Peptides against a protein of PDB entry 5TDY. Designs and how they scored, part 39

Target 1, 88 residues: chain A of PDB entry 5TDY
Amino acid sequence: EKKIDGRRKAAVLLVALGPEKAAQVMKHLDEETVEQLVVEIANIGRVTPEEKKQVLEEFLSLAKAKEMISEGGIEYAKKVLEKAFGPE

## One batch from the design tools (peptide; made by RFdiffusion4, then SolubleMPNN)

Design b2_p19_1_s2 (from b2_p19_1, 8 letters changed)
Fold by OpenDDE base, seed 3:
Structure b2_p19_1_s2 (fold): chain B 88 residues (1-88), chain A 19 residues (1-19)
Amino acid sequence: as target 1 above (88 residues)
Amino acid sequence: SMEEAKLIAEIIKEWLAKS
């Protein structure tokens, strides 16, 4: 398993969410961070299935750790995000 | 939702802090 840079993980997630949802997320970030992420998104290139899996699993792990999603909601969240990522 | 967007943003912040 290859380690993914944090900036790359963020870009992968934001692209998967789509422009509308990504914009809502970015409203919670400072301007400099947004600019950095836009650059990463612009240069994202091809995202491998392994990257998608790693990003999704880490996101769910962190979300669970923050207790922002219930135990019963993990599988639901996983399916939603997997659908968002889509096949490539 | 606003809550969902905020959660995602916080996780992204953590990822960026590690990079």
Scores: peptide ipSAE 0.671, ipTM 0.930, DockQ to the pose 0.664
Fold by OpenDDE base, seed 2:
Structure b2_p19_1_s2 (fold): chain B 88 residues (1-88), chain A 19 residues (1-19)
Amino acid sequence: as target 1 above (88 residues)
Amino acid sequence: SMEEAKLIAEIIKEWLAKS
């Protein structure tokens, strides 16, 4: 598999979420990070099915890990992302 | 929800930290 840098993964994820949900996520990031991600999103170009698959799989892995160590709603987020990376 | 958005943000932060 092709290695995807973190900025690319984040951009792919945010685009998949759509602008409204992406905005909700970005409220938890500092302004500089948001600006950087906006640039990445603007230059995202083509997102391959393989990239989507890799991003989703890694996200789910990390989300599961965090669910073990933190309390809160995770199931909804997982489902939203699964739908986002599902068939378009 | 805010919690779900926060989780996603935390994962993004981790991705950015190791990139």
Scores: peptide ipSAE 0.673, ipTM 0.930, DockQ to the pose 0.665
Fold by OpenDDE base, seed 4:
Structure b2_p19_1_s2 (fold): chain B 88 residues (1-88), chain A 19 residues (1-19)
Amino acid sequence: as target 1 above (88 residues)
Amino acid sequence: SMEEAKLIAEIIKEWLAKS
């Protein structure tokens, strides 16, 4: 399993979420961070299925660790994974 | 939802903090 830098992980996740949800997420980030992520997304290039799977699985794991904060977020993560790869 | 977006943003912040 290849190590993916945080900026790349964020870009992959945001693209996977779609433009509407990505925009909602970025409303919770500072302006400079948003600008940096937009650049990363613009230059994301090819995203392999393995890379996408790795990012989404890590995201789901972290979301579960924060379940007490938002169970709805975890449910959304499951839906994203189902849409991307089918039922796990 | 706002709650979902906030959770995702928090995780992204953590990823960026490590970079």
Scores: peptide ipSAE 0.663, ipTM 0.931, DockQ to the pose 0.615
Fold by OpenDDE base, seed 5:
Structure b2_p19_1_s2 (fold): chain B 88 residues (1-88), chain A 19 residues (1-19)
Amino acid sequence: as target 1 above (88 residues)
Amino acid sequence: SMEEAKLIAEIIKEWLAKS
C-alpha cells in the first residue's frame, strides 16, 4: 500500500462524510486546522478506492482503540462510513 | 452525533500531528 499523508487522510474522510457531517466534525477543530483542511479538500483531486479503503480501515482501528464510544456506536459509525465510501 | 463528531475530530488531530 501507498503511504497517505495525514492531511490527505483527513480530507478523504471529511469528503466521505459529506458537508453536513464534516461541518460537525470541524467544529471541534481550531480555525487554522479548519482552513488547512478546507484547502486540502479543495485540492483533493481524485481519491482512489485504495485510499478510501486505507482511510476507512485506519479510522476504524483508531476509533476502536480510543474506545470513546460504545461498541454499538462504533459499529454504527462503521456502517455509516462504509455507505459513505461505498462498497469497494 | 456530537460524540461521534468529536471522536472523528480527535482522530483527525492525530493524523495531522503525525504529518
Scores: peptide ipSAE 0.674, ipTM 0.930, DockQ to the pose 0.640

Design b2_p19_1_s3 (from b2_p19_1, 6 letters changed)
Fold by OpenDDE base, seed 4:
Parts: structure tokens; C-alpha cells; sequence
Structure b2_p19_1_s3 (fold): chain B 88 residues (1-88), chain A 19 residues (1-19)
């Protein structure tokens, strides 16, 4: 698999979540970071199915690795993956 | 849901730290 830039990963994830959820997420980021991500999203271009799958799977992996993450958060991540690619 | 949003934001922060 090809390595994806961290900024690209973030943009791909936010787009995959949809504008409403993306906006909720960005409320937890500083203003400068939000502005940078908005630019990345605006210039995201084509997102391949491979990129989307890779990003979402990495996201799920990282979420599961966090011991302080709520079950609701993990469940949400699973729902996003199921919605995008079907059951794993 | 704020917890969902916080989770995602934390992962994004980690990704941005890679750059």
C-alpha cells in the first residue's frame, strides 16, 4: 500500500464523515488547524477507494488502541466503515 | 455526539503530527 500524508488522511476522513459530522469534529481543533484542513478538503480532488479504505481502517485501528476511548466512539467508527464498505 | 467528535479529532491531531 502507498503511504498517505497525514494531512491527506485527515481530509479524506473528514470528507468520508460528511459535512455535518466533519464540522462537529473540527470544533475540537484550533482555528489555524481548521483553516488548514478546510484548504486540504477543498483541494482533495479524487479520493480513491483504496485511500478511503486505508484511512478508515487506520482510524479504526487507532481508535481501538486507545484505552480511554468510549464504546460509543468505537461503535461509531464501525458504523462509518460499514456504511462505506459493508461489514468487515 | 461530542464523544464521537472528540475521538475523531484526537486521531486527526495524531495524523497532523506526522507532518
Amino acid sequence: as target 1 above (88 residues)
Amino acid sequence: DEEEAKLIAEIIKEWLAES
Scores: peptide ipSAE 0.680, ipTM 0.936, DockQ to the pose 0.634
Fold by OpenDDE base, seed 5:
Structure b2_p19_1_s3 (fold): chain B 88 residues (1-88), chain A 19 residues (1-19)
Amino acid sequence: as target 1 above (88 residues)
Amino acid sequence: DEEEAKLIAEIIKEWLAES
């Protein structure tokens, strides 16, 4: 398994979410961070299925560990992201 | 929704803090 740096993971996730949802997420980040992520997204190149899988799995793990939302919310997020990262 | 967006943002912040 190839290591993915944090900036790349973030960019991969945001791209997978699509521009609308990504924009919603980035509203919660500071301006400098957003600028950095925009650059990462612009230069993301090709994202492999393996990268998508790794990012999704880590995301779900972190989301569950944080317990920031209800179990139902976690399951919802899981389904949404599965759709975003899933095969098309 | 907004809560999901906040959660995602927090995780992104953690990723960006990785060294």
Scores: peptide ipSAE 0.684, ipTM 0.933, DockQ to the pose 0.626
Fold by OpenDDE base, seed 1:
Structure b2_p19_1_s3 (fold): chain B 88 residues (1-88), chain A 19 residues (1-19)
Amino acid sequence: as target 1 above (88 residues)
Amino acid sequence: DEEEAKLIAEIIKEWLAES
C-alpha cells in the first residue's frame, strides 16, 4: 500500500466531495491553508481508486477514534462520503 | 451539513499537520 502525504489526502477528499461541500469544509480552514489546498486540488491529476479507498478508510478511522460526533453521525458521514466517492 | 463540514475540516487539519 502506497503512503499518501497529508496534503494529497486532503485534496483527494475535497475533490471527491464536490465544489459545494468542499467549500463548506474550507470555511473552517484559515485563508492561507485554503490557498494551499486550492493549489493541491488544481494539480491533483489522476486520483486512483486505491487512493480514494485509502483516503476514505483513514478518514472514517480517524473520525471514529476521535468520537467527534455521535455514532449515528459517523454513520451518516460515512454514507455521505461513500456517495460522494462513488462505489468502492 | 455544518456538522459534517466541521468533522471533515478537523481531519484535514490533522493531515496537513503531518505533511
Scores: peptide ipSAE 0.692, ipTM 0.936, DockQ to the pose 0.639
Fold by OpenDDE base, seed 3:
Structure b2_p19_1_s3 (fold): chain B 88 residues (1-88), chain A 19 residues (1-19)
Amino acid sequence: as target 1 above (88 residues)
Amino acid sequence: DEEEAKLIAEIIKEWLAES
């Protein structure tokens, strides 16, 4: 698999979350970081199925580690995010 | 949910630290 740049992962996730949720997330980031991410999002281009899968899996792993979601909710969260990422 | 948004932001910060 191809290693995804951290900035790219963030951009992919934010796009998948949609503008409303992405805006909520960005409120917790400093201005410079937001500006950097906006540039990444603007130039995101095509997101491959492999990238979507990698970002999703890593996100779920980290979210679980932060106890954002229970182990039993992993599959549910996965389906929700896959829907947000789009079918591919 | 703002708490969720905050946690997502923390994950993003971790990703950005990789760069």
Scores: peptide ipSAE 0.691, ipTM 0.936, DockQ to the pose 0.631

Design b2_p19_1_s4 (from b2_p19_1, 6 letters changed)
Fold by OpenDDE base, seed 5:
Structure b2_p19_1_s4 (fold): chain B 88 residues (1-88), chain A 19 residues (1-19)
Amino acid sequence: as target 1 above (88 residues)
Amino acid sequence: DEEEAKLIAEIIKEWLEKS
């Protein structure tokens, strides 16, 4: 699989979350980072199915490993992201 | 959910640090 740049992964994830939730997330990032990510999002172009799969799987893996929220919270996030990345 | 948002942000920070 192709190595995805961290900025790219973040942009893909934020787009999948949608603008409202993405905004909530970015409140926890510094202003310079937010600006950089906004640019990345604006120039995200086409996100391949492989990229979406990689980002989703890595995200879920990291989220579970951190154990910062309940399992129910992780499952909720999984459902939201899978819906976002899946067909509509 | 704020806790979820914070968790996601931490993951993003890790990705950015690795890049």
Scores: peptide ipSAE 0.689, ipTM 0.934, DockQ to the pose 0.674
Fold by OpenDDE base, seed 4:
Structure b2_p19_1_s4 (fold): chain B 88 residues (1-88), chain A 19 residues (1-19)
Amino acid sequence: as target 1 above (88 residues)
Amino acid sequence: DEEEAKLIAEIIKEWLEKS
């Protein structure tokens, strides 16, 4: 599999979350980081199914490792991302 | 959900640290 740049992964995730949720997330990031991510999102171009899969899997893995949300919360997050990505 | 948003932000920070 191809390694995805961290900035790219973040952009893919934020786009999948949608504007409202992405805005909530960005409230926890510093201004410079937000500006950088906005640029990445603006230039995201085409996101491949493989990228979507990799981002989702890594996100879920990290979320579980942090144990900051319940298993149900992980499943919810998965559904949110999957709905945004759609089938490809 | 604010807690979910915070979790996502932390994960994003980790990704950006690697880049």
Scores: peptide ipSAE 0.690, ipTM 0.934, DockQ to the pose 0.654
Fold by OpenDDE base, seed 3:
Structure b2_p19_1_s4 (fold): chain B 88 residues (1-88), chain A 19 residues (1-19)
Amino acid sequence: as target 1 above (88 residues)
Amino acid sequence: DEEEAKLIAEIIKEWLEKS
């Protein structure tokens, strides 16, 4: 598989979430970071199904590893993200 | 959900640190 740049992964995720949810997420990021991500989003271009899959899988893996939320929460996040990254 | 947004943001921060 192709390695995806961190900035690219973030942009892909944010776009998939939609502007409303993306805005909620970015509220937790500093201004400089937000500006950087806005640039990445503006130049995101085509996002392949492979990229979407990789981003989702890595996200879930990291979330689980960090034990940031309960298993139920992880499953919820999975469902939400899978919907966001659903087949085009 | 705000908790969900916070979780996602934390993961994004990590991705950016590695980039």
Scores: peptide ipSAE 0.693, ipTM 0.934, DockQ to the pose 0.636
Fold by OpenDDE base, seed 1:
Structure b2_p19_1_s4 (fold): chain B 88 residues (1-88), chain A 19 residues (1-19)
Amino acid sequence: as target 1 above (88 residues)
Amino acid sequence: DEEEAKLIAEIIKEWLEKS
């Protein structure tokens, strides 16, 4: 397994979500952070299936660990992200 | 939705903190 930089993970996720959802997410980030992520997105290049898988799995793991949402919410998030990333 | 976006943003913040 290849380790992915945090900035890269964020960029991969945002691109997968699409411009509309990505914009909604970035509303919760400060301006400087958004600018940094825009640069990462602009230079994202090819995103491998392995990267997509790792980003999705780590996201779900963190969300569950933090108990940020209900169990049902986790399942919903999983479905949304899977749809965004496409078939694995 | 907004709640979904907020959740994702929190995870992203954590990723960036580690970087």
Scores: peptide ipSAE 0.692, ipTM 0.934, DockQ to the pose 0.653

Design b2_p19_2_s1 (from b2_p19_2, 6 letters changed)
Fold by OpenDDE base, seed 2:
Structure b2_p19_2_s1 (fold): chain B 88 residues (1-88), chain A 19 residues (1-19)
Amino acid sequence: as target 1 above (88 residues)
Amino acid sequence: KLDPNEIWEKVVEAYLKVF
């Protein structure tokens, strides 16, 4: 699996959401971030099915993690430690 | 300072605020 640039991932996600939903998301971002994203979206070019799939998977994973943080810090902390140091 | 990963996480966080 190829590592996708964060800006690229964001652009792919926003395009996948469609202009209306993307606009709603953008309203909650700071000016500098918006400017960067607009450029990335404008120059997104072709998005492969593999890229889109990977972005959506990472999106769902991160979204779930953030929800977990808000609901259960201990469980999230356990996952972080497990990923950082492994089972040993 | 707005590295790629930070932008990505900001977007996801923004999404969660809306939907």
Scores: peptide ipSAE 0.680, ipTM 0.922, DockQ to the pose 0.612
Fold by OpenDDE base, seed 4:
Structure b2_p19_2_s1 (fold): chain B 88 residues (1-88), chain A 19 residues (1-19)
Amino acid sequence: as target 1 above (88 residues)
Amino acid sequence: KLDPNEIWEKVVEAYLKVF
């Protein structure tokens, strides 16, 4: 797969989310980031199915990683259990 | 000029704060 620019990935994701969800996400970003993203969204052009799929896959990967680190998760819990007590 | 990868990570993190 082709390496996609981070700004482009963000734009593709935000467009995929739709305007309402994208707006909610952007409310949590600094002004400079928002400005840059608006530019990228405005110039997004055509998004291929392959590109969209790749972005969503990378999104899920990163989101799951962050969710695990920030809020825990089943897999994290399993790892904690294994490291804390090991196999009996 | 923000780092492209930093922007990407910020967006994902922001998403997780909302949803």
Scores: peptide ipSAE 0.689, ipTM 0.924, DockQ to the pose 0.759
Fold by OpenDDE base, seed 1:
Structure b2_p19_2_s1 (fold): chain B 88 residues (1-88), chain A 19 residues (1-19)
Amino acid sequence: as target 1 above (88 residues)
Amino acid sequence: KLDPNEIWEKVVEAYLKVF
């Protein structure tokens, strides 16, 4: 699995959310961070399916962990990975 | 200023505050 820059991951996620939802998320960020993300989004270029899958996997894993709504975060992450890229 | 991983985590955190 390739390591994706955090700013790139954020840009991919925000684009995937769509402009309306992305805007709502941006309202909860400081001005400097917003400026950085806007630039990253503007220069996002091509997003491969693999890259998008990886970002969504990491997003779901991190989000579920922060929500503390699932026991066995590692197991959840493994399931997401399997669904995204297939079993090893 | 924030490093890339901090930006990523802040975006996810922001998402959770909204949705």
Scores: peptide ipSAE 0.674, ipTM 0.922, DockQ to the pose 0.617
Fold by OpenDDE base, seed 5:
Structure b2_p19_2_s1 (fold): chain B 88 residues (1-88), chain A 19 residues (1-19)
Amino acid sequence: as target 1 above (88 residues)
Amino acid sequence: KLDPNEIWEKVVEAYLKVF
């Protein structure tokens, strides 16, 4: 996998969520962040299936971390690194 | 300025507040 810019990841996620859900999320963001995201969404262009898949995987990883849901922190982190950069 | 990763994390955090 290749590294995706954080702003692009956010835009891809919001587009994937659909207008209604994206709008609800945007309501919980500060003005500056919203402005940046609007620009990214407007210029998102084509989102490849690979990009979408990667974004959703990273989303799940971060969401689980924030929700303190884990099957094992160290092992999970290792799996994430392997998927991102390959095995050692 | 906003760091790209900061924006990403803010969006995920916002999502978790809503859903």
Scores: peptide ipSAE 0.681, ipTM 0.925, DockQ to the pose 0.600

Design b2_p19_2_s2 (from b2_p19_2, 5 letters changed)
Fold by OpenDDE base, seed 5:
Structure b2_p19_2_s2 (fold): chain B 88 residues (1-88), chain A 19 residues (1-19)
Amino acid sequence: as target 1 above (88 residues)
Amino acid sequence: KLDPEEIWEKVVEAILKVF
């Protein structure tokens, strides 16, 4: 698999969440981070199924590593995001 | 500019706060 730029990974997830949820997420970020993400989102172009899959996997991996949510929460997040990305 | 991986981590954490 190809290494995806961190900003791109973030942009892919935010786009998948939709503008409303993405906006909520952005409120938790500093101005500089938001500015960079807005640029990435604006220039996201085509997101391949492979990228979506990889981003989701890396999201789940990082979430688990940080132990920010329980296993049940991770599974829930997985289902929500898979639905957001849509069927392949 | 911020490190791309740092941005990624910040976004992941932010997403989990919203969920």
Scores: peptide ipSAE 0.708, ipTM 0.940, DockQ to the pose 0.606
Fold by OpenDDE base, seed 3:
Structure b2_p19_2_s2 (fold): chain B 88 residues (1-88), chain A 19 residues (1-19)
Amino acid sequence: as target 1 above (88 residues)
Amino acid sequence: KLDPEEIWEKVVEAILKVF
């Protein structure tokens, strides 16, 4: 698989969540991080189905690795994000 | 200056707080 820049991965997820949800997420981030993300989102261009799949997988993997959420929470997150990305 | 992977991790954590 092709390595995706961390900023790119983040931008992909935020765009998928939509502006309202993305704004909520960004409230939890420092100003400097937000600035970088806004730039990436503005220049996101085309996001391939392969990228979306990879980003989702890496998201779930990281969440599990850091024990950030329960298994049930991971399944919930997966459903939400899959809906956000839309059918592929 | 910000590490891209660090940004990614921050965003992941933030997303989970919103869900």
Scores: peptide ipSAE 0.709, ipTM 0.939, DockQ to the pose 0.560
Fold by OpenDDE base, seed 4:
Structure b2_p19_2_s2 (fold): chain B 88 residues (1-88), chain A 19 residues (1-19)
Amino acid sequence: as target 1 above (88 residues)
Amino acid sequence: KLDPEEIWEKVVEAILKVF
């Protein structure tokens, strides 16, 4: 497993969420962070299945570690994001 | 200059607030 830049991981998820949800998410971020993410999203290029898998796993792991989501919520988020990433 | 991992964590937190 290769270490993915934090900005790239974030960009991958934001793209998966779609423009509407991504916009809502970025409203919770500071201006500088948003600018960095916009650049990263613009240059996201190809996202491999491995990257998608890794990003999802790291997302779920971090969310659970911070107790920001319940087990049921984790399963829900997993399904939603897997669907959002699209068929492969 | 923002720390990439800090950005990642902030985004994760923000995403969960929007879900």
Scores: peptide ipSAE 0.710, ipTM 0.939, DockQ to the pose 0.577
Fold by OpenDDE base, seed 1:
Structure b2_p19_2_s2 (fold): chain B 88 residues (1-88), chain A 19 residues (1-19)
Amino acid sequence: as target 1 above (88 residues)
Amino acid sequence: KLDPEEIWEKVVEAILKVF
């Protein structure tokens, strides 16, 4: 498994969500964080299927670790994000 | 300047607030 920069992981996930959902998410972030993410998104280039898979796995892992989502919610989030990422 | 992992965690938490 390759180590992915945290900013890159975030950018990959935001792009997968699409512009509308990404905008909603970034409304919860401070200006400096948003600026850094915009730069990463602008330079995201090609996102491999392996990166998408790893980002999703790390997202779900962190979500569970922080206990911010129920078990059923995790399954739902997984389905939503899989569709958002598109065919792989 | 926020470290990369801090940015990642903030984004994850923000996503969970929206979904």
Scores: peptide ipSAE 0.706, ipTM 0.939, DockQ to the pose 0.619

Design b2_p19_2_s3 (from b2_p19_2, 5 letters changed)
Fold by OpenDDE base, seed 1:
Structure b2_p19_2_s3 (fold): chain B 88 residues (1-88), chain A 19 residues (1-19)
Amino acid sequence: as target 1 above (88 residues)
Amino acid sequence: KLDPEEIWQKVVDAILKVF
């Protein structure tokens, strides 16, 4: 497993969510953070299936830790995000 | 410049607020 830069992980996830959801998310971020993310998104290039999988897993792990959600909640979140990522 | 991991953490927090 390769370590992915935090900005890259964020960009991958935001792009996967789609423009509408990504915009909603970025509304909760400070201007400097948004500017950095926009640059990363603009230069995202090809996102490999491995990167997508790793980003999703790291997100779910962190989300579980932050929200203390149940196993069912994690499974639900995974399904929602997989749907957002599109058919794979 | 913001720490890359800090940016990631902020994005996760923001997503949790939206979803």
Scores: peptide ipSAE 0.700, ipTM 0.940, DockQ to the pose 0.642
Fold by OpenDDE base, seed 5:
Structure b2_p19_2_s3 (fold): chain B 88 residues (1-88), chain A 19 residues (1-19)
Amino acid sequence: as target 1 above (88 residues)
Amino acid sequence: KLDPEEIWQKVVDAILKVF
């Protein structure tokens, strides 16, 4: 797999969440971060299935580390987010 | 300009607050 820029990973994930959820998330971010993300989202272009898969995996891994989520919880989150990303 | 990885970390943290 190829290393994905952190801004791109974030943009891909936010877009997958949809406008409402993305807006909620961005309200928790500082102005500078939001500005950079908006630019990245505006120029996101085509997101490949490979990118989606990788972003999801990296998110789940990091989320697990941050929240100490159980394996079952991670699996549940994976299913929910996979649906948000849409079928490939 | 913020470090890309820092932005990623912040976004993950923010998502966890919303979810």
Scores: peptide ipSAE 0.698, ipTM 0.941, DockQ to the pose 0.633
Fold by OpenDDE base, seed 3:
Structure b2_p19_2_s3 (fold): chain B 88 residues (1-88), chain A 19 residues (1-19)
Amino acid sequence: as target 1 above (88 residues)
Amino acid sequence: KLDPEEIWQKVVDAILKVF
């Protein structure tokens, strides 16, 4: 497994969420972080199926570890993101 | 200046607040 830069992983997720949801997410971030993400998103280029898979897996793993939402919420997030990424 | 992993962590936190 190839390690993906944290900014890259974030950009991949935000793009997958779409502009409206991405904007909602970025409302919770500081200006400096948003600035970095905008740059990364603008230069995201091609995202491979492998990257999408890995990013989703890492997101779910981290989300569960953070215990920020219910198990149902995690499952919901998984479904939304999988649909956003499209079947591979 | 921002650590890439820190950015990732922040984004995950933010996403979880939206979902």
Scores: peptide ipSAE 0.701, ipTM 0.939, DockQ to the pose 0.579
Fold by OpenDDE base, seed 4:
Structure b2_p19_2_s3 (fold): chain B 88 residues (1-88), chain A 19 residues (1-19)
Amino acid sequence: as target 1 above (88 residues)
Amino acid sequence: KLDPEEIWQKVVDAILKVF
């Protein structure tokens, strides 16, 4: 497993969420963070299946650890992201 | 410069607030 830059992981995830959800997410971020993410999103290029899988797994793991949403919410996010990433 | 891993953490936190 390759270590993915944190900015890239974030960009991959935000793109998968779609523009509407991504915008909602960015409202919770400071200006400097948003600027960095915009750059990464603009230069995201090709995202490999391995990256998509890794980002999703790391997100789910971290989400569960933070316990900020219910298990159902995490499962919903998983389904949305898997669909957004396309068939594997 | 922001720590890339810190950015990742912030984004996950933000996503969890939206979902």
Scores: peptide ipSAE 0.702, ipTM 0.940, DockQ to the pose 0.585

Design b2_p19_2_s4 (from b2_p19_2 with M1K K2L D10K V15I)
Fold by OpenDDE base, seed 1:
Structure b2_p19_2_s4 (fold): chain B 88 residues (1-88), chain A 19 residues (1-19)
Amino acid sequence: as target 1 above (88 residues)
Amino acid sequence: KLDPEEIWEKVVDAILKVF
């Protein structure tokens, strides 16, 4: 497993969510963070299936660690995000 | 410059607020 830069992980996830959801998410971020993410998104290039899988797993892991969602919620989130990523 | 991992965590927090 290769370590993915945090900015890249964020960009990959935001792009996967689609423009509408990504915009909603970025509304909760400070201007400086948004600016950095916009740059990363603009230069995202090809996102490999491996990166998508790793980003999803790391998201779920962190979300679980924050105890902001139940186990059932995690499973639901996984399904939603897999759908957002598109068919693979 | 913002720490890359901090940016990641901020994005995760934001996503959890939206969803």
Scores: peptide ipSAE 0.699, ipTM 0.940, DockQ to the pose 0.617
Fold by OpenDDE base, seed 5:
Structure b2_p19_2_s4 (fold): chain B 88 residues (1-88), chain A 19 residues (1-19)
Amino acid sequence: as target 1 above (88 residues)
Amino acid sequence: KLDPEEIWEKVVDAILKVF
């Protein structure tokens, strides 16, 4: 797999969450971070299935590390987010 | 400019707070 820029990963994930959820998430971020993300989101262009898959995997991996989510919880989150990203 | 990976981690943290 190819390394994806952190800003791009974030933008891909936020877009997948939809406007409402993305807005809620961004309220927890500092102004500078939001500004950079807005730029990335505005220029996100085409997101490949490969990118979506990789972003999801990296999110779940990091989320698991941060929250010590159970394996079952990770699987559940994966399914939910996969649906949010949409079928490929 | 913020480090790209730092931005990624901040976003993940924020998502975990919302969800």
Scores: peptide ipSAE 0.697, ipTM 0.940, DockQ to the pose 0.631
Fold by OpenDDE base, seed 4:
Structure b2_p19_2_s4 (fold): chain B 88 residues (1-88), chain A 19 residues (1-19)
Amino acid sequence: as target 1 above (88 residues)
Amino acid sequence: KLDPEEIWEKVVDAILKVF
């Protein structure tokens, strides 16, 4: 497993969420963070299946660790993201 | 400069607030 830059992981995830959800997410971020993410999103280029898988796994792991949403919410997010990333 | 991993964690935190 390759270590993915944190900014890239974030960009991949935001793109998967779509513009509407991504915008909602960015409202919770500071200006400097948003600026960095915009740059990464603009230069995201090709995202490999391995990256998509890794980003999703790391997201789910961190989400569970934070215990900020119910297990059902995490499963919902998983389904949405898997669909957004396209058929594998 | 922002720490890349810190950015990642911030984004995940933000996503969890939206979902």
Scores: peptide ipSAE 0.701, ipTM 0.939, DockQ to the pose 0.586
Fold by OpenDDE base, seed 3:
Structure b2_p19_2_s4 (fold): chain B 88 residues (1-88), chain A 19 residues (1-19)
Amino acid sequence: as target 1 above (88 residues)
Amino acid sequence: KLDPEEIWEKVVDAILKVF
């Protein structure tokens, strides 16, 4: 497994969520972070199926570790993101 | 200046708040 830059992982997710949801997410971030993400998104280029898979896995892993949402919430997030990424 | 992994974690936190 190739390590993906944290900014890259974030950009991949935000793009997958679409502009409306991405905007909602970024409302919870500080200006400096948003600035970095906008740059990364603008230069995202090609996102491979492998990257999408890895990003989703890392998201779910971290989300579970943070215990921020219920198990059902994690499953919901998984479904939303998988649909957003599209079948591979 | 910002640590890439820190940015990633911030984004994950934010996403979970939206979902």
Scores: peptide ipSAE 0.700, ipTM 0.938, DockQ to the pose 0.579

